# Peptides against a protein of PDB entry 3C2G, part 43

Target 1, 209 residues: chain A of PDB entry 3C2G
Amino acid sequence: IRTFDLLGLLLHDSDAIDGFVRSDGVGAITTVVQYPNNDLIRAGCKLLLQVSDAKALAKTPLENILPFLLRLIEIHPDDEVIYSGTGFLSNVVAHKQHVKDIAIRSNAIFLLHTIISKYPRLDELTDAPKRNRVCEIICNCLRTLNNFLMMWIPTPNGETKTAGPNEKQQVCKFIEIDILKKLMSCLSCEGMDTPGLLELRSTILRSFI

## One batch from the design tools (peptide; aimed at target 1 Y83 N91 N140 N147)

Design b2_p23_7_s4 (made by RFdiffusion4, then SolubleMPNN; from b2_p23_7, 11 letters changed)
Fold by OpenDDE base, seed 2:
Structure b2_p23_7_s4 (fold): chain B 209 residues (1-209), chain A 23 residues (1-23)
Amino acid sequence: as target 1 above (209 residues)
Amino acid sequence: MLNTELVEREREKNREPSLKRLA
């Protein structure tokens, strides 16, 4: 635990973060968080989030790391772990087609839907810190979905992949009324990526409806 | 204290904006 806190302090700039990732730092974290200690898992996932925008991740093999993280998020009920993990996922798949492919093959789309579905409506949460954390998790999930959907939107000068039938079916679940209500509730929360959420809504409509 | 850069980076989330792809 203290080691991750110290690492977090040392990883204070972009060069340090990139150096850590190039030295298989993400693999090292994922090895440590395999131990059944909740505090260690929280600290490790938080550190993953801190390095999740590193340029070096584009050259990092994630075939084993990403499925492991997805499984961790799936089975762990801790909001802090889910927040950090979904935040990492959203950042790591951005602008990286090969990473998107790994995530999708690892059932990431379905997992994102499951995560959003398990949380209550934000208006039912009276505790402001809890409500804000849940909102942030939902936003991370929806941002990740938007990053996936962007690969299937035709561009004037780009090759467009087509979504498979399974992926399309999984994406269609996000237009369920309960999911849409949760999306809309996040728009009312302060400090959220409102432009990103609005873009997602537009992207879903353009891609699959 | 976390430096200002680290705090700002944690707030910044990577996304692919549709407007840039359509331009």
Scores: peptide ipSAE 0.109, ipTM 0.692, DockQ to the pose 0.032
OpenDDE base, seeds 1, 3, 4, 5: peptide ipSAE 0.108, 0.084, 0.036, 0.070; ipTM 0.705, 0.667, 0.608, 0.675

Design b2_p23_8 (made by RFdiffusion4)
Pose (drawn by RFdiffusion4):
Structure b2_p23_8 (pose): chain A 208 residues (1-190, 192-209), chain P 23 residues (1-23)
Amino acid sequence: IRTFDLLGLLLHDSDAIDGFVRSDGVGAITTVVQYPNNDLIRAGCKLLLQVSDAKALAKTPLENILPFLLRLIEIHPDDEVIYSGTGFLSNVVAHKQHVKDIAIRSNAIFLLHTIISKYPRLDELTDAPKRNRVCEIICNCLRTLNNFLMMWIPTPNGETKTAGPNEKQQVCKFIEIDILKKLMSCLSCEMDTPGLLELRSTILRSFI
Amino acid sequence: STFHTLVNEDNEHRAEKLEEERE
């Protein structure tokens, strides 16, 4: 845990996190967090969140790491882990088609739907720290969804990709009534929460 | 095109925020 904390302090900028990724740091973190201990898991996922915007992640073999992290997000009961994992997912798929492909094959879009649907409306959360966390989580999920939807919107540049039935059923769940009600309610609930502005802006983009 | 620009800008802002937190 202290090693994770120390690496977190050392990796202050882009060159440092890229160096860590080229040294197989992401693979090392994911291997270690297989140990069933929550403090260790929380610490490893916090560091993964911190290195998630690395451009070197375009070169790292993610065929095994990514499905493992999606499974962890799916079953781990604590919000800090969910926050870190979905934050990492949103950055790691960004600008990387083959990584989006891995995520789709592992049902990443279906998982985003499940993570968003499990939380009550933001007005039903009393403690401010927790409400801000759920807000950032939902925000991370919709950011990830938006990074996928680019593939299938007609671009005059000529890269009109066709969605397979697998991608179709996952994306179409986001027009089911239950999630639309929840998403519209985040847009209008009446809520002193620092992450609310970014969340509402991201929601509008998801609908667009 | 507008949607793609918005997605790219958001991703840049997110990376900038993570870099500030790392500093």

Design b2_p23_8_s1 (made by RFdiffusion4, then SolubleMPNN; from b2_p23_8, 13 letters changed)
Fold by OpenDDE base, seed 1:
Structure b2_p23_8_s1 (fold): chain B 209 residues (1-209), chain A 23 residues (1-23)
Amino acid sequence: as target 1 above (209 residues)
Amino acid sequence: TDFIKAVEEAQEKAREKLLEERK
């Protein structure tokens, strides 16, 4: 625990973060969080989030790391782990087609729906810290979904990849009224990525029209 | 308790898979 905290304090420089990632730091963290210790898991996932936007991740093999993380955030009860894990996922799939493919093959679309569905409506949460954390988790999930959906939107000048039938079915679940309400509720949360959520709304509309 | 156990089992399966891929 203290080691991860210390690493988090040291990794504020982009070059240091890239150096850590190039030294298989993500793999090392993933190994440590495989121990059944919730405090270690929390600290490790937080550190993953901190390095999740590193440029060096584009060259890091994620075939063994990403499926593990997806399973972790599927079942772990701690919102801090879910927050960190979904944040990592959102950042790591950005601008990396091969990582998107790994995530999708690992049932990420359905998982995102599952995570969003398990939380109550934000208006039912009276505790502000809890409400904010839940909102952030939902936003991370929705941002990740946006990154997936954008792959399948036809562009005027190019052949777009077509989603498979299973992916289409899983995406269709996001037009459920409860999911849409949660999306809209996130737009009302202070400090959220409003432009990103508006982009997602547009992407969803374009995907279903 | 049930969730913790489920996490532990999932972690063990992930470890086993990583070990198999290294062979």
Scores: peptide ipSAE 0.033, ipTM 0.465, DockQ to the pose 0.020
OpenDDE base, seeds 2, 3, 4, 5: peptide ipSAE 0.020, 0.018, 0.021, 0.021; ipTM 0.484, 0.488, 0.490, 0.496; seed 5 fails the geometry check

Design b2_p23_8_s2 (made by RFdiffusion4, then SolubleMPNN; from b2_p23_8, 17 letters changed)
Fold by OpenDDE base, seed 4:
Structure b2_p23_8_s2 (fold): chain B 209 residues (1-209), chain A 23 residues (1-23)
Amino acid sequence: as target 1 above (209 residues)
Amino acid sequence: SEFLEQVEKETEEARKKNLARRA
C-alpha cells in the first residue's frame, strides 16, 4: 500500500508516468490488484488513475486490463476503488475509439448505470466527503458515457457508427425515471458536472430514443 | 415535481419526434 503511494508520489511527472506505462506498469498494477486485499486494491486503482492520462497508454493493450478493471469496479463496493476505476476508465476511453469499444463490449454502459444507481441521491448524503466522492464518481461515469455516446453521434459528414440494439437499450436506461431522478438530484451539487449530465440527456433524447 | 413532469414531457416529445423521423 505504502509502496503504491510512494510510486504515486514519484510518478508525478509525465515522463515518469509514461516510463512506468511503457514498462507495463498498468499490467503490473492490474496483476497486483487481483489479490484479495482491499487496501492493495485501493492503492493500485489510485495509481491506475494517476497514470490514466499517460500518452504511453495509446500503445498499451487494454484488452485484458480494461475488462478486469470493470469487473473489479463491479464487485467492489468501495468508493475509492470505484472513484479511481471510473476515473481511469473515463481517461483511457477519451479520444480512443478502440478503447471505447473494449469497454462497451465489456458491458461498461450497464456498469456505469449500476454504479450510479447504487448510490443514494446526493442530497441525502449528509457527509460532505462522502457526497463529494460520490459526486466525483457520477461525474466520471457521465464523462465516460458521454465519450461512448460520441461514437454514435452523427458527424457533419453524415457518417456515424450505429449503436447496437443492446447498447441502445442500455443507453436509454439513463433516461428512465428512477435514474433521472437520481441524476437530477446531482444538479444541485457543487462538484457536479452539470454540463456533462445535460449533454448526456440531450444526446440520448436526440439520438437514442 | 414540476421539473420531473417537464422532463417526462420532453422525453415523450423526443420519442414522438424520433418515431416520426423513422417512419
Scores: peptide ipSAE 0.083, ipTM 0.675, DockQ to the pose 0.020
OpenDDE base, seeds 1, 2, 3, 5: peptide ipSAE 0.066, 0.075, 0.082, 0.064; ipTM 0.659, 0.668, 0.676, 0.667

Design b2_p23_8_s3 (made by RFdiffusion4, then SolubleMPNN; from b2_p23_8, 15 letters changed)
Fold by OpenDDE base, seed 5:
Structure b2_p23_8_s3 (fold): chain B 209 residues (1-209), chain A 23 residues (1-23)
Amino acid sequence: as target 1 above (209 residues)
Amino acid sequence: SSFLKSVEEAQEKAREENLKERA
């Protein structure tokens, strides 16, 4: 825990972060968080979030890392772990088709739906810190979904990747009224990634309805 | 949308396959 905290304090420079990632820092974190300690898992996932936008990640194989992280956030009910994990996922899939493919085949779409569905409506949360954290988690999930949906939008040339039957079925769940209501609720929260949420809304309305 | 239609078709196919496996 202390080591992760110290490392987190040192990794404020992009070159330092890239150096850490090139030295298999992500693999090291994933190894450490296999220990069944909630505080260690929280600290490790937070550190993953901190390095999730590193340029060096483009050269890092994620075939073993992503399935592990997805499983971790699936089984762990901790909001801080879920926040960090979904934040990591949303960042690493951005503009990286091969990473999106790994996430999707690892059942990420279904998992994201499950996470969103488990949280109550934001208007039912009276505690402001809790409400804000839940909103951030939902935002991370929806941003990740938007990145996936972009793969199936036809280009001006009429070419697009075709979603498989399983992916289509999973995506259909995100147009459920409950999910759409949660999207709209997040848009009403201050300090949220409103541009990203608006982009998702637009993507759904234009291409998937 | 064309995508929504394709999703509905995929879901229907999955339901039909599940019914065949149970019969």
Scores: peptide ipSAE 0.026, ipTM 0.478, DockQ to the pose 0.017
OpenDDE base, seeds 1, 2, 3, 4: peptide ipSAE 0.022, 0.023, 0.024, 0.025; ipTM 0.416, 0.478, 0.474, 0.481

Design b2_p23_8_s4 (made by RFdiffusion4, then SolubleMPNN; from b2_p23_8, 14 letters changed)
Fold by OpenDDE base, seed 2:
Structure b2_p23_8_s4 (fold): chain B 209 residues (1-209), chain A 23 residues (1-23)
Amino acid sequence: as target 1 above (209 residues)
Amino acid sequence: SSFQKAVDEATEKAKEKNLEKRK
């Protein structure tokens, strides 16, 4: 735990972070968080979040890491773990088709839905720290979903991937009334990435048209 | 291994707690 905290403090520049990632730091963290210690899991996931935007991740094989992390988020009730994990996910899938594919194969779309479904509407949360954390989690989920959906939107060059029927079905869950209500509640929340939410809305609409 | 069993048990408990929170 203390080691992860120390690493987080020491990894203050992009070169150090890239060095850590190149040395299989992400794999090391994921190995450590397999221990059934909540504090360790929190610290490890937080460190993952801290390095999630590293350029070196483009060269890191995530085939074993992502499924594990997704499963961890799925089963772990801890908001801090979910925050860090979804943050990691949202960052690593950005602009990386192969990573998106791994995540999708690992049931990430469904997981995002389950996470959003777990939390109440933001307007129902009276505790500001809790509300803010939930808001951040939802933002991470939405950003990730948007990144997935963008793969299936035709580019100006006419190139597009086609979503499989399973993926389409999973995406359809986000247009359920209860989910939509929760998403709408985010628009009025301080700290919400409103532009991102609007972008997602547009992306969803284009995906179904 | 005893360790894997402990991890599995902890995982199952975490799932249960998560399910309870979703109700």
Scores: peptide ipSAE 0.029, ipTM 0.502, DockQ to the pose 0.018
OpenDDE base, seeds 1, 3, 4, 5: peptide ipSAE 0.007, 0.014, 0.006, 0.020; ipTM 0.323, 0.400, 0.318, 0.526

## One batch from the design tools (peptide; aimed at target 1 L49 N147)

Design b2_p24_1 (made by RFdiffusion4)
Pose (drawn by RFdiffusion4):
Structure b2_p24_1 (pose): chain A 208 residues (1-190, 192-209), chain P 24 residues (1-24)
Amino acid sequence: IRTFDLLGLLLHDSDAIDGFVRSDGVGAITTVVQYPNNDLIRAGCKLLLQVSDAKALAKTPLENILPFLLRLIEIHPDDEVIYSGTGFLSNVVAHKQHVKDIAIRSNAIFLLHTIISKYPRLDELTDAPKRNRVCEIICNCLRTLNNFLMMWIPTPNGETKTAGPNEKQQVCKFIEIDILKKLMSCLSCEMDTPGLLELRSTILRSFI
Amino acid sequence: LTELLSTLSESMEHAQDTHVVKPH
């Protein structure tokens, strides 16, 4: 845990996190967090979140790491882990088609739907720290969704990709009534929460 | 319709460049 904390302090900028990724740091973190201990898992995922915007992640073999992290996000009961994992997922799929492909094959879009749906409306959360966390979680999920939807919107530049039935059923779940009600309620609930502005802006983008 | 789709694509690409998740 202290090693994770120290690496977190050392990796202050882009060059440092890219150096860490080229040294197989992401694979090392994911291997270690297989140990069943929550403090260790929380610490490893916090560091993964920190290095998630690394451009070197375009070169790292993610065929095994990514499905493992999606499974962790699906079953781990604590919000900090979910926050870190979905934050990492949002950045790791950004600008990387082959990584989006890995995520789709592992049902990443279906998982985003599940993660958003499990939480009550933001007006039903009393403690401010927790309400802000659920807010940032939903926000992470919808940013991940938005990084996927780009593939299938007709671009005059000529890269009109066709969605397979697998991608189709996952994306179409986001027009089911239950999640639309929840998403529209985040847009209008009446809530002093620092992440609310960014969440509402991201929701409008998801609908667009 | 083609101009609207081009503007939407540029907006999405800009959002992808700015929506970087950082720890709090």

Design b2_p24_1_s1 (made by RFdiffusion4, then SolubleMPNN; from b2_p24_1, 14 letters changed)
Fold by OpenDDE base, seed 5:
Structure b2_p24_1_s1 (fold): chain B 209 residues (1-209), chain A 24 residues (1-24)
Amino acid sequence: as target 1 above (209 residues)
Amino acid sequence: EEEELKKLVEELEKFAETSVVKPK
């Protein structure tokens, strides 16, 4: 725990973060969080989130790291782990086709649906910190989904990847009434990425039209 | 397993120490 806290203090600028990532810092964190210590897992995932927008990640092999993180999020009930993990995922897939492909092959779309489905509606949460955290998790999931869907939107130049049948089925789950209600509830939360949610809505509509 | 964790923590701590610019 103390080690990750110290590392977090050192990683205060972009150069330090890039240096850490180039030194296989992400691999080191993922090795540590394999141990059954909840505090260590929380701290490690938080640190992953802190470095998730590093430029050096574009040159980092994620073929083993990303599937591991997805599995960790899948099996761990901790909101802080899920928050950090989904935040990492949303950032790391941004503008990186190769990383998107790894995530999709690792069943990320289905996992995102599962995560959203397990949380109650925000209007049912009276505790403000809990409600805000749940909203942030849902927003992370939706931002990630948006990044995936953007790959399959037809471009005028005809260079469009088509979603496979499995991916299409997984995406269709996001138009379920329960999921849509949860998305709408997130739009009402102050301080949330409202532009991102609106973009996702637009992307979903374009994907199904 | 505990020994491997200890080694990894030590490596991370060393990395942290080397990254701290000691004030001249």
Scores: peptide ipSAE 0.055, ipTM 0.595, DockQ to the pose 0.015
OpenDDE base, seeds 1, 2, 3, 4: peptide ipSAE 0.021, 0.036, 0.022, 0.019; ipTM 0.530, 0.568, 0.553, 0.513

Design b2_p24_1_s2 (made by RFdiffusion4, then SolubleMPNN; from b2_p24_1, 14 letters changed)
Fold by OpenDDE base, seed 2:
Structure b2_p24_1_s2 (fold): chain B 209 residues (1-209), chain A 24 residues (1-24)
Amino acid sequence: as target 1 above (209 residues)
Amino acid sequence: EEEELRKLVEELEEFAKTSVVKPR
């Protein structure tokens, strides 16, 4: 725990973050959070989120890290772990096709649906901090989904990848009315990236029309 | 600073290796 706090203090700029990532810091964190200590897991996942946009991650082998993280957020009931883990996932897959492929092969699409499905509607949450955290988690999941869906939408140049049948089936789960309502509920949350969520909505619609 | 980061990474790795708690 103390080590994560110290690391957090040192990771104050992009160069330090990249240095940490180049030193296999992500691998080290993922090794440590395999131990059944909730405080350690929270701290480790928070640190993962802090470094999740590092440029050095594009050169980091994630074949072992991503499946582990996905499993962690699948089985761990802690909102802070889920928040940090889904935040990490959303950032790490951004603009990195090979990372998207690893995540998809690791059943990420289905997991994102599972996470969103487990949380109550935001209107059922009376505690504002809890409601905001749940909203952020759902947004992280949806942002990750958007990153996947964009692969299968034709670019202006006419280039597109085709989703496999399994991926298509998993994506179809996001057109469920409860999922769509949760997306819309996130648009009403204060401090959220409303433009980004609207872009996601557009991407979802374009994927199914 | 990078050297301090490396040392902290090594500390994390050592913690994992020497932990009495079984990994999940």
Scores: peptide ipSAE 0.062, ipTM 0.629, DockQ to the pose 0.016
OpenDDE base, seeds 1, 3, 4, 5: peptide ipSAE 0.036, 0.023, 0.041, 0.024; ipTM 0.612, 0.551, 0.618, 0.584

Design b2_p24_1_s3 (made by RFdiffusion4, then SolubleMPNN; from b2_p24_1, 13 letters changed)
Fold by OpenDDE base, seed 3:
Structure b2_p24_1_s3 (fold): chain B 209 residues (1-209), chain A 24 residues (1-24)
Amino acid sequence: as target 1 above (209 residues)
Amino acid sequence: EEEELRKLVEELEKFADTSVVKPR
C-alpha cells in the first residue's frame, strides 16, 4: 500500500511513468494485487490507471495482465476498483490491435456489458459523488466498446476485420435500448469524456445504416 | 420497442459527428 502511494506521487512525469512500465511495473502491480487486501487492490488499480496511457505499454506483453485485471474487476464490487480497471482497459486497448484481441478473447465485451447492466439508472442515484463515479465507469466501458467496434469499420484501404459470431453476439448487447439510454445519460453529464462518447455515437449510428 | 429505439437514434443524431473514421 505505502509503496504504491509513494509510486503514485513519483509518477507525475511521463518519462518516469514510461521508465516504470519498461521495468515491468505493470506486472509488479498485478503480482501484488493478487493478495486479498482491498486497500492494496484499490491502490494497485489506481496506479494501473495512472500508467495506462504510457507509451511504453505498446511494448508491454499484456497476455497475462489483461485476463487477470478483467477477472479482478468481475469479482470485486468496489466502484474504485471497477473505475480504475475499466479506465486502464479503455486506455490500453486504444489504437492497439493486439491488446484489443487479448481483451476480446478474455470476454471483455461481455464483462463491460455486465458492469453497465449492474448499475442503476443514473437518475435513480441521489448521491452526486456516487452518480458521477457510476457515470465515469459507464463512460469507460462505452469508450472501450467504441475501441472494439472501430476494428470492424471499413478502412479506406478496404481491409475490414469481420467480427466473428461470438463478437457479433456480444456487440448486439450494446445496441440494447437500456445501453443506448445510458450512453445518452453519460452524454448529458458534465465533466465526462464527451469526445470519446461522441465517437461511440458515430459508430453506433453507422451500425443502423 | 422499435419506436423507442428510433427515438433514441434520432436523439443520438442531434450530436455532432466527431468520428475520425468516415464511412465510405
Scores: peptide ipSAE 0.324, ipTM 0.730, DockQ to the pose 0.045
OpenDDE base, seeds 1, 2, 4, 5: peptide ipSAE 0.317, 0.322, 0.320, 0.322; ipTM 0.751, 0.751, 0.750, 0.753

Design b2_p24_1_s4 (made by RFdiffusion4, then SolubleMPNN; from b2_p24_1, 15 letters changed)
Fold by OpenDDE base, seed 1:
Structure b2_p24_1_s4 (fold): chain B 209 residues (1-209), chain A 24 residues (1-24)
Amino acid sequence: as target 1 above (209 residues)
Amino acid sequence: SVEELRELVKELEEFAETSVVKPR
């Protein structure tokens, strides 16, 4: 825990973050968070989120790291861990086709649906801190989904990857009325990336036309 | 700062290796 706090204090600039990532810092954290210590897992996942936009991640092998993190956020009961993990996932897949492919092969689409489905509707949450955290988790999941869906939308230049039949089936679950209601509920939360969520809405609609 | 980060990474790895608690 103390070591994570110290790392968090040092990792404020992009060069330090990139240096940490190039030194296999993500692998080291991933190893440490495998131990059944919730405080350590929380601190480690928070640090992962902090470095999740590092440019050096584009050159980092994630084949072992990403599947592990996906399994962690599937089973871990702590919303802080889920928040950090889904935030990491959302950032790490951004603009990285090979990372998207690893995530999809690791059943990420289904996992995102599972996470969103686990939480109650935001209007049923009376505790504002809890509601905001749940909203952030759902937004992280939906932003990650947007990053996947954008691969399969026809570009004006006519080049489009086709989703496999399994991926299409998993994506179809996101048009369930309960999922759509949760998406819309996130648009009403203060401090959310409303433009990003509106983009996702547009992407979802375009994916099913 | 980069050297400090490398040392901290090493400490994390050593902690994981020496931990009495088994990974899940």
Scores: peptide ipSAE 0.025, ipTM 0.561, DockQ to the pose 0.016
OpenDDE base, seeds 2, 3, 4, 5: peptide ipSAE 0.023, 0.024, 0.023, 0.021; ipTM 0.572, 0.572, 0.596, 0.560; seed 5 fails the geometry check

Design b2_p24_2 (made by RFdiffusion4)
Pose (drawn by RFdiffusion4):
Structure b2_p24_2 (pose): chain A 208 residues (1-190, 192-209), chain P 24 residues (1-24)
Amino acid sequence: IRTFDLLGLLLHDSDAIDGFVRSDGVGAITTVVQYPNNDLIRAGCKLLLQVSDAKALAKTPLENILPFLLRLIEIHPDDEVIYSGTGFLSNVVAHKQHVKDIAIRSNAIFLLHTIISKYPRLDELTDAPKRNRVCEIICNCLRTLNNFLMMWIPTPNGETKTAGPNEKQQVCKFIEIDILKKLMSCLSCEMDTPGLLELRSTILRSFI
Amino acid sequence: SLTSLFSSINSILHSAEEPKKYHF
């Protein structure tokens, strides 16, 4: 845990996190967080979140790491882990088609739907720290969704990709009535929460 | 008109692809 904390302090900028990724740091973190201990898992995922915007992640073999992290997000009961994991997912799929492909094959879009749907409306959360966390989590999920939807929107540049049935059923779940009600309620609930502005902006983009 | 609408949507989503930086 202290090693994770120290690496977190050392990796101040882009060059440092890229150096870490080229040294197989992401693979090392994911291997270590297989140990069943929540403090260790929380610490490892915090560091993964920190290094998630690394451009070197375009070169790292993610065929095994990514499905493992999706499974972890799916079953780990604590919000800090979900926050870190979905934050990492939003950055790692960004600008990387082959990584989006890995995520789709592991049902990443279906998982975003499940994560969003498990939480009550933001007006039903009393403690401010927790409400802000759920807000950032929903925000992370929708940002991940938006990074996927770009593939299938006609671009005059000529890269009109066709969605397979697998991608179709996952994306179409986001027009089911239950999630639309929840998403529209985040847009209008009445809520002093620092992440609310970014969340509402991201929701509008998801509908667009 | 339809091409301009798709171009506007794609511009919004392209801007949304910027990775967010997290600090420890």

Design b2_p24_2_s1 (made by RFdiffusion4, then SolubleMPNN; from b2_p24_2, 16 letters changed)
Fold by OpenDDE base, seed 2:
Structure b2_p24_2_s1 (fold): chain B 209 residues (1-209), chain A 24 residues (1-24)
Amino acid sequence: as target 1 above (209 residues)
Amino acid sequence: SEQKRLEEIYKILSESDKPKRYFF
């Protein structure tokens, strides 16, 4: 735990973060958080989130790391772990087709739906810190979904991949009224990544209904 | 009906950003 805290203190600049990632720092964290210690898992996932935008991740093999993280956020009860893990996922898949493919093959779309679905409506959460954390988690999930959906949107100059039948089925889950209400709730929250959520809303309106 | 569902979806998604409800 203290080691992760120390690492977090040292990894403030992009070059240091990239250096850490190039040295298989993400793999090292994922190895350590395999131990059944919740504090360690929390600290490790927080550190993962901190390095999740590293350019070096584009060259990092994630075939084992990403499925592990997905399993972790599937089963772990701690909202901090879920927040960090979904945040990592949303950032790591951004602009990386190969990472998106790994995530999708690892059932990420359905998992994200499950995560969003397990939380109550934001207006039912009276504790502001908890409400904000839940909103952030949902936002992370929806942003990740948006990153996936963008793969299938026709661009004027590009041959777009058609979503396979499995992907289509998974995506349809995000058109549920409850999910859409949560999307809109997140859009109304301060400090949320509204551009990504607005893009998702637009994508759904144009391409999925 | 499916049409009514789609209309509801459209309505939900087309709602203007409501003032920040959760931070007061």
Scores: peptide ipSAE 0.319, ipTM 0.761, DockQ to the pose 0.056
OpenDDE base, seeds 1, 3, 4, 5: peptide ipSAE 0.309, 0.313, 0.318, 0.303; ipTM 0.752, 0.756, 0.755, 0.747

Design b2_p24_2_s2 (made by RFdiffusion4, then SolubleMPNN; from b2_p24_2, 15 letters changed)
Fold by OpenDDE base, seed 3:
Structure b2_p24_2_s2 (fold): chain B 209 residues (1-209), chain A 24 residues (1-24)
Amino acid sequence: as target 1 above (209 residues)
Amino acid sequence: SEIKKLEEINAILEKSNEPRRYFF
């Protein structure tokens, strides 16, 4: 744990972060967080979040790492782990088509829905720190979803993938009434990325309507 | 145009009483 804290203090610049990632730092953390110690898991996932925007991740094999992380955030009860894990996911899929494909094959779209569904509406949360953390988790999920949907929007460069029927069905779950009510409750949250939510709205409209 | 299409979609949603009108 202390080692992760110390590493976190050293990994503030992009070059150090890239160096860590090139040295299989993400794989090392993933190995360590497999031990049933919640403090270790929390610290490891926080460190993953800190390095999640590393350019070196574009050259890192994620076929084993990403499914493991998805399973971790599916089952782990700690909001701090979920926050860090969803943050990592949202960053690691950004601008990396092959990583998006791995995530989608690993049932990431459905997982995002599951995560949002397990939390109450923000207006039902009276504890401000808890509410803010849940809001951030939902924001991470929505940013990830937006990154997936962007694959299916026609670009001027002519290469557009089409969402399969299963993916489309999974995406449609996010526009169901109960989910929309939860998403609307996020608009009143001080820490909500309202521009990001509006971007997702636009992306959904362009992709499926 | 894409903008015109989005405006048409929004107009359809405005005629609905479902929560989507408040999100979109």
Scores: peptide ipSAE 0.025, ipTM 0.468, DockQ to the pose 0.043
OpenDDE base, seeds 1, 2, 4, 5: peptide ipSAE 0.009, 0.009, 0.007, 0.012; ipTM 0.407, 0.388, 0.411, 0.447

